# Peptides against a protein of PDB entry 4Z5W, part 80

Target 1, 305 residues: chain A of PDB entry 4Z5W
Amino acid sequence: IPDVFLELNKLWYFSAQSNLFNGEMPRSLSNSRSISLLSLRNNTLSGQIYLNCSAMTNLTSLDLASNSFSGSIPSNLPNCLRLKTINFAKIKFIAQIPESFKNFQSLTSLSFSNSSIQNISSALEILQHCQNLKTLVLTLNFQKEELPSVPSLQFKNLKVLIIASCQLRGTVPQWLSNSPSLQLLDLSWNQLSGTIPPWLGSLNSLFYLDLSNNTFIGEIPHSLTSLQSLVSKENAVEEPSPDFPFFKKKNTNAGGLQYNQPSSFPPMIDLSYNSLNGSIWPEFGDLRQLHVLNLKNNNLSGNIP

## One batch from the design tools (peptide; made by RFdiffusion4, then SolubleMPNN)

Design b2_p15_6_s4 (from b2_p15_6, 7 letters changed)
Fold by OpenDDE base, seed 5:
Structure b2_p15_6_s4 (fold): chain B 305 residues (1-305), chain A 15 residues (1-15)
Amino acid sequence: as target 1 above (305 residues)
Amino acid sequence: APTKLSGTGGITTVE
């Protein structure tokens, strides 16, 4: 990428996704006063990620996903006072979340999907201080760690939590009950155990629940039949979605589905590939907004209502 | 008997 961004003093949006760009990010780009949205996703860019936050006063969105960047996660990103959205998916950091992220008040959406992030306990302890954090994606990290259940963890404004395919141990964490605005929860493809807690049915905005491919036991909590978002059409406030897409791999070798917004996901309860027992509650018939109920590969018995 | 799937799944922000 050429070092010409000093001349582009009115450049607001720069997208150079899915090209063959290599080398480092140009110094003039890292010092741009005009850029609000920057996407360099799916290239071969290398070196350390550096942004001059004192110069980049208009930066609101950063997508550097699927690049060959190395080194630490940039600890100065909280100094980018307008930076809301970060996609660092598929960058192999082999690192912990920086302590400086406790001060990241502008942060609303963060993805480290498949970025070799370590220490989930430290990550959650840091990120709970991000008061504006609404979307958190940590899929394909923290391999074989334990999902912390510390009740003091508070994500008050969290709407989307995705921590899939980490081989995480533990139970569904009680601290999620402190997130009453949660709309989408994906904890699939882990080693989570115990029972599915009844308090999940009190999350009135929860329209998408994926607990598939874990080791859950016991009955399906009856409280899931009273999930308010699935009973009635709530006026989904058009909330600002993250500036990055979501991808769900189908179990078939068919390509992943892209979802541009969390609201584009079908209303779903997926409890498949567990060890759940008991009956299917007839009151699942009250969930008039539910599109997908997946209960396959369990120990369920009785009649299908 | 219920079986566990091998491999990786769930939602990501990259293909």
Scores: peptide ipSAE 0.567, ipTM 0.933, DockQ to the pose 0.900
Fold by OpenDDE base, seed 1:
Structure b2_p15_6_s4 (fold): chain B 305 residues (1-305), chain A 15 residues (1-15)
Amino acid sequence: as target 1 above (305 residues)
Amino acid sequence: APTKLSGTGGITTVE
């Protein structure tokens, strides 16, 4: 990318995604006072990610996903006082979340999907201090770590939590009960054990639940039949979606489905590929907004209602 | 008996 952004003093939106750009991010871009939205996703950019946050006072959205960046996660990003959305998916950091992210009050949406992030305990302890954090995507990190169950963890404003394909051990953590605005939960493709907790049914905004391909045991909690967002058409307040798309791989050779907003996901309960027993509750019939109920490959018995 | 799937799944923010 040429170093010409000093002349582009009115540039508000720069999208150069899905090209063949190589080398480092140009210095004039890292110092741009005008840019609000920056997307360089799916290139071959390299070197260390550096942004001059004191200069980049208008930066609100950053998508650098699927690049060949190296080094540490930029610890100075919390100094970008308007920065709300960050997509760092598929950047091989091999790092922990910086401690400075405790001060990241502008942060609303963060993805590190497949970024070789380590220490989930530290990551969650840090990110709980981000009071405006609504979307957190940590898929394909923390390999074989334990999902912390620390009761002091609190994500009050969290709407989307995705921590899939980490081979995480532990149980569904009780601290998630302190996230009453949670709309989408994906903990699929882990090694989570124990029972599915009944308090999940108290998350009145939860319309998408994926606990598939874990090691859960016991009965399906009856409280899931009372998920308010699936019983009634609550007017889902169209909250501003993250400035990055979501992708769900189907196990079939068909291309992944792209979802531009969390609200574009079908209302779903997926508990497939566990060790759940007991019956299917007939009260699942009360979930009039439910599009997908996936209970396959469990130890369920009795009648299908 | 329930089978565990091998590989990776779930939602990501990259293709």
Scores: peptide ipSAE 0.578, ipTM 0.932, DockQ to the pose 0.905
Fold by OpenDDE base, seed 4:
Structure b2_p15_6_s4 (fold): chain B 305 residues (1-305), chain A 15 residues (1-15)
Amino acid sequence: as target 1 above (305 residues)
Amino acid sequence: APTKLSGTGGITTVE
């Protein structure tokens, strides 16, 4: 990418995703006063990520995903006072979340999906201080770590939590009950165990639940038949979606389905590929907004209602 | 007995 962004003093949106750009991010771009949205996703950019937050005063969205960046996660990003959305997916950091992210009050949406992030306990302890954090995607990190169950963890404004394919151990953490606005939960493709907690049914905004491919046991909690978002069409307030798309990986080499916003996901309960027993509750029939009920590959018995 | 799927799944923000 040429170092010409000083001349582009009116450039608000720079989208150069899915090209063959290599080398470092040009210094003039890292100092752009005009850019609000920056997407360099799916290139071969390298070097360290550095943004001059004192210069980049208009930066609101940053997508650097699927690049060959190296080094540490930029600890100065919280100084980008308007920065709301960050997609750092598929950047091999091999790092922990910086402590400075405790101060990241502008942050609303964060993805580190497949970024070799380590120490989920530290990550969650840090990120809980981000009072405006609504979307958190941590898929393909924290390999074989334990999902912390510390009750003091509090994500008050969390709407989307995705921590899939981490081989995480532990149970569904009680601290998620402190996120009453949770709309989408994906903890699929882990090694989570124990029972599915009944309090999940109290998350009235939860329309998408993926607990598939874990090691959950016991009965399906009857409270899931009372998920209010799946009983009634609540007019989901069109909340500002993150400026990055979501991709649902199917276990087939076929391209993932792209979803431009969380609300584009079909209302779903996926409990497949666990060790759940007991019956399918007939009261699942009350979930009139439910599009997908996936209970396959469990130990369920009785009649299908 | 229930089988576990091998590989990776779930939602990401990249293909």
Scores: peptide ipSAE 0.565, ipTM 0.932, DockQ to the pose 0.931
Fold by OpenDDE base, seed 2:
Structure b2_p15_6_s4 (fold): chain B 305 residues (1-305), chain A 15 residues (1-15)
Amino acid sequence: as target 1 above (305 residues)
Amino acid sequence: APTKLSGTGGITTVE
């Protein structure tokens, strides 16, 4: 990418995704005063990620996903006072979340999917201080760590939590009950155990639940038949979605389905590939907004209602 | 008996 962005003093949006750009990010781009949205996703950019947050006063969205960047996560990003959305997926950091992210009050949407992030306990302890954090994607990190169940963890404004394919141990953490605005939960492809907690059915905005491919035991909590968002068409106020798309990886090597917004996901309960027992509750019939009920590959018995 | 799937799944923010 040419180092010409100093002359582009009116540049608001720069999208150069899915190209063959290599080398370092231009220094003039890292100092752009005008740029609000920056996407360099799916290139071969390398070196250290550096952004001059004191210069980049208009930066609101940053997508650097699927690049060959190295080194540490930029600890100065909280100084980008308007920065809301960050996609750092598929950047191999081999790092912990910086302590400075406790001060990241502008942050609304964060993805580190498949970024070799370590220490989930520290990550969640830091990110709980981000009061405006609504979307958190941590898929393909924290390999074989324990999902912390610390009751003091609080994500009050969290709407989307995705921590899939981490091989995480532990149980469904009770601190999620402190997230009453939670709409989408994906904890699939872990090693989570115990029972599915009944308080999940109290999350009135929860329309998408994926607990598939874990080691859950016991009965399906009856409270899941009363998920308010699945009983009635709540006009889910389409809050501003992250400036990055979501991709559901199907087990087939076929390209993942792209979802531009969390609201584009079909209303779903996926409890497949666990060790759940007991019956299917007839009251799942009350979930008139439910599009997908996946209970396959469990120890369920009785009649199908 | 329930079988665990091998590989990786779930939602990501990149293809």
Scores: peptide ipSAE 0.579, ipTM 0.932, DockQ to the pose 0.926

Design b2_p15_7_s1 (from b2_p15_7, 4 letters changed)
Fold by OpenDDE base, seed 5:
Structure b2_p15_7_s1 (fold): chain B 305 residues (1-305), chain A 15 residues (1-15)
Amino acid sequence: as target 1 above (305 residues)
Amino acid sequence: SPPPGFITTDAPPPA
């Protein structure tokens, strides 16, 4: 990419995704005063990620996903006072979340999917201080760690939480009960155990629940038949979605279906590939907005209602 | 039947 962004003093949006760009980010781009939206996703860019936050006063969205960047996660990003959305998916950091992210008050959406992030306990302890954080994607990290269940963790404004395919141990964490605005939860493809907690049915905005491919036991909580977002249409708040797309993949190597916003996911309960027992509740018939109920490959018995 | 999928933000490589 040429170093010509000093002349482009009115440039608001720069999208150069899905090309063959290599080398480092131009220094003039890292100092742009005008740019608001920057996407360089899916290239072969390299070197250390550096942004001059004192110069980049208009930066609101940063997508650097699927590049060959190296080094540490930039600890100065919280100084970019308008930066809301960060996509660092598929950048191999081999790092922990920086402590400076406790001060990242502008942050609304963060993805580190498949970025070799380590220490889930530290990551969640840091990110809970981001009071405006609504979307958090941590899929394909923290391999074989334990999902912390510390009740003091608090994500008050969290709407989308995706921590899939981490081989995480533990139980469904009680601190999620402190996130009453949660709309989408994906904890699939882990080694989570215990029972599915009844308080999960109290999340009135939850329209998408994926707990599939874990080791859950016991009965399906009857409280899931009363999920208010799946009973009535009234709570579809069109909130600003992240500036990055989501992908539903069948496995780590498969092509994914693209979803441009969380609201594009069908209303779903997926509890498949567990060790759940008991009956299917007939009150699942009250979930008039439910599109997908997946209970396959469990130990369920009795009549299908 | 194939196992269920999971959500990520990893774009597939350009075709």
Scores: peptide ipSAE 0.532, ipTM 0.888, DockQ to the pose 0.880
Fold by OpenDDE base, seed 3:
Structure b2_p15_7_s1 (fold): chain B 305 residues (1-305), chain A 15 residues (1-15)
Amino acid sequence: as target 1 above (305 residues)
Amino acid sequence: SPPPGFITTDAPPPA
């Protein structure tokens, strides 16, 4: 990419996704005072990610995903006082979340999907201080770590939590009950165990629940038949979606179905590929907004209602 | 059949 952005003093949106751009990010772009939305996703850009946050006073969205960047996660990003959305998916950092992210009050949407992030306990302890954090995607990180169940963890404004395919151990964490605005939860493709907690049915905004491909046992909580978002249409709070798309992938190497916003996901309960027992509750018929109920590959018995 | 897929923000590789 040429170093010409100093002359582009009116440039507020730059999208150069899915090209063959190589080399480092231009210094003039890293110092742009006008840029609000920057997307360089799916290129071959390299070097250290550096942004001059004191210059980039209009930066609101950053998508650098699927590039060949190296080095550390930029610890100065919290100094970008308007930066809301960050997509760092598929950047091989091999790092922990910087401690400076405790101060990242502008942050609303963060993805580190498949970025070789380590120490989920530290990551969640840091990110809970981001009071405006609504979307958190941590899929394909933290391999074989334990999902922390520390009751002090609190994500009050969290709408979307995706921590899939991490081989995480532990249980569904009680601290998620402190996220009453949660709309989408994906904890699929882990090694989570124990019972599915009944308090999940109290998450009145939860329209998408994926707990598939874990080691859950016991009965399906009857409280899931009363998920208010799936009973009635009233509470679809169309909040501003992240500036990055989501992909439902069958495996790490497959192409995924693209979803441009969380609301584009079909209302779903997926509990498949566990060790759940007991009956299918007839009251699942009350979930008039439910599009997908997937209970396959469990130990369920009785009649299908 | 394999388990259903999981959600990520990883773009598909360029075609």
Scores: peptide ipSAE 0.516, ipTM 0.883, DockQ to the pose 0.861
Fold by OpenDDE base, seed 4:
Structure b2_p15_7_s1 (fold): chain B 305 residues (1-305), chain A 15 residues (1-15)
Amino acid sequence: as target 1 above (305 residues)
Amino acid sequence: SPPPGFITTDAPPPA
């Protein structure tokens, strides 16, 4: 990418995603005063990620995902006072979340999916201080770590939590009950154990629940038949979605489905590939908004209602 | 049956 962005003093949006750009990010781009949305996703950009937050005063969205960047997570990003959305997916950091992210009050959406992030306990302890954090994607990190269950963890404004395919141990953490606005939860493809907690059914905005491919035992909580978002079509306030798409990765080499917004996911309960027992509750019939109910590959018995 | 998929923000490789 040429180093000409100083001349582009009116540039608000720069998208150069899905190209073959290599080398470092231009210094003029890292110092752009005008740019609000920067997307360089799916290139071969390299070097250290550096942004001059004192210059980049209009930066609101940053997508650097799927590049060959190296080095540390930029600890100065909280100084970008308007930066709301960060996509750092598929950047091999091999790092912990910087402590400076405790001060990241502008942050609303963060993805580190498949970025070799380590220490989930530290990550969650840091990120809970982000008062405006609504979307958190940590898929394909923290390999074989334990999902912390510390009740002091509080994500009050969290709407989307995706921590899939981490081989995480532990149970469904009770601190998630402190996130009453949670709409989408994906904890699939882990090694989570214990019972599915009944308080999940109290998450009135939860329309997408994926607990598939874990080691959950016991009965399906009857409270899941009372998920209000799946009973009634409440006017889901179209909340500002993250400026990055989501992808449902199929284990088959078939291309992942792209979802531009969390609301584009079908209303779903996926409890498949667990060790759940007991019956299918007939009251699942009350979930009039439910599109997908996956209960396959469990130890369920009785009649199908 | 194929195992369920999971959500990422990684762009799938071009088909």
Scores: peptide ipSAE 0.494, ipTM 0.863, DockQ to the pose 0.768
Fold by OpenDDE base, seed 1:
Structure b2_p15_7_s1 (fold): chain B 305 residues (1-305), chain A 15 residues (1-15)
Amino acid sequence: as target 1 above (305 residues)
Amino acid sequence: SPPPGFITTDAPPPA
């Protein structure tokens, strides 16, 4: 990418996604006062990510996903006072979340999907201080770590939580009960154990629940038949979606189906590939907005209602 | 059948 962004003093949006750009990010781009939206996703950019937050006063969205960047996660990003959305998916950091992110009050959407992030306990302890955080994607990180169940963790404004395919141990964490605005939860492809907690059915905005491919035991909580968002057509307030798309992958190597917004996911309960027992509750019939109920590959018994 | 898929934000490689 040429180093010409100093001359582009009116440039508000720069998107150069899915090209063949290589080398480092231009210094003039890292110092741009005008840019609000920056997307360089799916290139071959390299070097360390550096942004001059004191210069980049208009930066609101940053998508650098699927590049060959190296080094640390930029600890100065919280100094970008308007920065709301960060997509750092598929950047091999091999790092922990910076402690400075405790002060990241502008942050609304964060993805580190498949970025070799380590220490989930530290990550969640830091990110809980981001009071405006609504979307958190941590898929394909924290390999074989334990999902912390610390009751003091609070994500009050969290709407989308995706921590899939981490081989995480532990149970469904009680601190999620403190996230009453949660709409989408994906904890699939882990090694989570114990029972599915009944308080999940109290998350009235939860329309998408994926707990598939874990080691859950016991009965399906009857409270899941009372998920209000699946019973009634609540006008899901179209809150501003993250500036980055989501992908549902059938496997690690498959092309994913693209979803531009969380609201584009079909209303779903997926509890498949666990060790759940007991009956299928007839009251799942009350979930009139449910598009997908997947209970396959469990130890369920009794009558199909 | 393979287990169901999971959600990521990984951009697919350019086609």
Scores: peptide ipSAE 0.527, ipTM 0.887, DockQ to the pose 0.894

Design b2_p15_7_s2 (from b2_p15_7, 5 letters changed)
Fold by OpenDDE base, seed 3:
Structure b2_p15_7_s2 (fold): chain B 305 residues (1-305), chain A 15 residues (1-15)
Amino acid sequence: as target 1 above (305 residues)
Amino acid sequence: DPPPGFITTDAPPPL
């Protein structure tokens, strides 16, 4: 990418995603005073990520995903006082979340999907201080770690949580009950165990629940038949619109279906590929907004209602 | 049947 952004003093949006750009990010771009939205996703950019937050006073969205960047996660990003959305998916950091992210009060949407992030306990302990955090995507990190169940963890404004395909151990963490605005939960493709907790049915905004491909046991909580967002349309799903798309992938190497917004996901309960037993509750028929109920490959018995 | 897919934000490779 040429170093010409100093002349572009009115440039507020730059999207150069899915090209063949290589080399480093231009210094004039990392010092741009005008830019609000920057997307360089899916290129071959390299070097260290550096942003002059003192210059980039208008930066609100940053998408650098699927590039060949190296080095550390930029610890100075919290100094970008208007920065709301960050997509760092598929950047091989091999790092922990910086402690400076405790101060990241502008942050609303964060993805580190497939970025070799380590220490989920530290990551969640840091990110809980981001009071405006609504969307958190941590898929394909934390390999074989334990999902912390520490009741003190609190994500008050969290609407979208995706921590899939991490081989995480542990149980569904009770600290998620402190997120009453949760709309989408994906904990699929882990090694989570125990029972599905009944308090999940108290998450009145939860329209998408994926617990598939885990080691859950016991009965399906009857409280899931009372998920208010799936009973009626009365609650307008206030959409956290992150400036990055989501992809539903069958595996790490597959192309995925693209979803531009969380509301584009069909209302779903997926409990498939577990060790759940007991009956299918007839009261799943009350979930008039439910598009997908997937209970396949469990130990369920009785009649299909 | 394979397990259902999971959600990511990593883009598919360029075509």
Scores: peptide ipSAE 0.539, ipTM 0.891, DockQ to the pose 0.880
Fold by OpenDDE base, seed 5:
Structure b2_p15_7_s2 (fold): chain B 305 residues (1-305), chain A 15 residues (1-15)
Amino acid sequence: as target 1 above (305 residues)
Amino acid sequence: DPPPGFITTDAPPPL
C-alpha cells in the first residue's frame, strides 16, 4: 500500500479487502485524520499494528482480520476515542487482552476469533469494564481453559456472545444472567458440562441459542419453551450491527456461510450432540418464531409432540 | 452425521 494518505485529507472510507497487499501499514494511513472506516481484511500485511490515536480522531471501525501481523495487541487503542468496532480475527497474537482495554469506553464490537488469545478469565475481567460492549467474539481461543463462572462478571449491554470451539471446560456461567439484552449465544464445540440452567429461558431477547457439541446432561429446561423472542416478533430492535460479517463453519477447515448481521441468523435452539435425557416438551409448539430446533444425538425418550 | 457448525468472524481465505 503506498504512503499517500496525507494527500487524501477527505478520505472517510478505505476498503482494500481480499487483495494481495503485503508489507507494513503506511505511516500516513496510521496518522490519517479523516478516515472513519478502515478495512484491510484478508491480505498479507505484516509488522506490528500501530495506530496514532491522537491523529486518527475520526476512526470508528477497524478491520485488520486475516493478516500476517505480529507482536502485541496495540495497548493504545482505547485512546482512539471514537473507535467502536474492531476485527482482529485470524491474527496470531499469542497474547492476553491488554489491561488498557478496561478504559475502552467507545468499544461496541470486538472480535479476536482464531487469534491465539490466552487467559479467558483475564479477558472477561478486562472486557466487562467496556460499558458499551454489545458484540464479543472469542471463538477458537483459550484452548482447554475453564470458562469462568464468577458471579461478579457483568456484561450489562451484551447482545452477541460467541465463544465456540475453545474446548472450554466448566458449566454455563451464572454471570450471563446479568446480560438481559442477550440475543445470540454460541457456546458450541466446547467441553461444557452439568445441566442447562433454567435461567436461560428468562433471557427475553435470546433468539439464537447454540449449546451443541458439549457434554450437557439432564433434562431440557422447560423455561426454554417460554423464550419471549421466539413466542412473539414484537421486540426485534434493529440495532446497528458490527461492521464485520459472521461465518457459520461446519468445522475448523470448512468454508463458512456468511451472515452480514446477527439478525440474519435464523431463530434457533441447537442442543444437539449432548447427553440430554427426558422428553421433548409439547410447549415447544408455542415458539411460533422458531425456525430451527435441533435435538439430535442426545438420550431423549418418549413421544414426539 | 458431523456435529453442527459454530460461528466465527474468521473469513475464508481469498479465492
Scores: peptide ipSAE 0.542, ipTM 0.895, DockQ to the pose 0.888
Fold by OpenDDE base, seed 1:
Structure b2_p15_7_s2 (fold): chain B 305 residues (1-305), chain A 15 residues (1-15)
Amino acid sequence: as target 1 above (305 residues)
Amino acid sequence: DPPPGFITTDAPPPL
């Protein structure tokens, strides 16, 4: 990319995604005072990510996903006082989340999907301080770590939580009950165990639940038949709108189906590929907004209602 | 059958 962004002193939006750009980010771009939205997703850009937050005072969205960047996660990003959305998916950092992210009060949407992030305990302990965090995507990180169950963890404004395909151990953490605005939860493709907690049915905004491909045992909580977002459309829920798309992938190597926003996902309960027992509750028939109920590959018995 | 898929934000490689 040419180093010409000093002359572009009115440039508000720069999108150069899905090209063949190589080399480093131009220094004039990293110092742009005018840019609000920057997307360089899906290129072959390299070097260390550096942004001059003191210069980039208008930066609100940053998408650098699927590039060949190296080095550390930029610890100075919290100094970009208007930065709301960060997509760092598929950047091989091999790092922990910086401690400086405790101060990231502008942050609303964060993805580190498949970015070789380590230490989930530290990551969640840091990110809970981001009071405006609504969307958190941590898929394909933390391989074989334990999902922390620390009751002091609080994500009060969290709407979308995706921590899939991490081979995480542990249970569904009680601290998620402190996220009453949660709309989408994906904890699929882990090694999570124990029972599915009944308090999940108290998350009145939860329209998408994926707990598939884990080691959950016991009965399906009857409280899941009372998920208000799946009973009626009457609850106008604020849509979480990150500036990056989501992809539902059948496996790590497959192409994904693209979803531009969380509301584009069909209302779903997926509990498939577990060790759940007992009956299917007939009250699943009350979930009039439910599009997908997937209970396959469990130890369920009795009558199909 | 393989387990159902998971959500990510990994952009597919450029075609």
Scores: peptide ipSAE 0.535, ipTM 0.893, DockQ to the pose 0.896
Fold by OpenDDE base, seed 4:
Structure b2_p15_7_s2 (fold): chain B 305 residues (1-305), chain A 15 residues (1-15)
Amino acid sequence: as target 1 above (305 residues)
Amino acid sequence: DPPPGFITTDAPPPL
């Protein structure tokens, strides 16, 4: 990428996704006063990620995902006072979340999917201080760590939580009950155990629940038949979605489906590939907004209602 | 059957 962004003093949006750009980010780009949205996703950019937050006063969205960046997660990002959305997916950091992210009050959407992030306990302890955090994606990190169940963890404004394919141990954490605005939960492809907690059915905005491919036992909580978002059409105020797409990765060589916003996911309960027992509740018939009920590969018995 | 897929924000490799 050429070092010409100083001349581009009116450049608001720079998208150069899915190209073959290599080398470092131009210094003029890292100092751009005009850029609001920067996306360099899916290139071969290298070096350390550095942004001059004192210069980049208009930066609202940053997508650097799927690049060959190295080094530390930029600890100064909280100084980018308008920065809301960060996508650092598929950047091999081999790092913990910086403690400075406790002060990241502008942050609304964060992805570190497949970024070799370590220490989920520290990550969640830090990120709970992000009062405006609505979307958190931590898929393919924290390999074989324990999902913390510390009741003091609080994500009050969290709408989307995705921590899939981490081989995480532990149980569905009670601190998620402190996230009453949760709309999408994906904890699939972990080693989570215990019972599915009944309080999940009290998350009135929860339209997408994926607990598939875990080690859950016991009965399906009857309270899941009362998920309000699946019983009735909520007037879902379309809140601003993250500026990065989501992908449902299929295990087959069939390309993952792209979802541009969380609301593009079909209303779903996926409890498949667990050790759940008991019956299918007939009251699943009350979930008139439910598009996908996946209970396959469990120990369920009785009649199908 | 293969287990269901999971959500990520890393783009799948182009087919």
Scores: peptide ipSAE 0.508, ipTM 0.876, DockQ to the pose 0.754

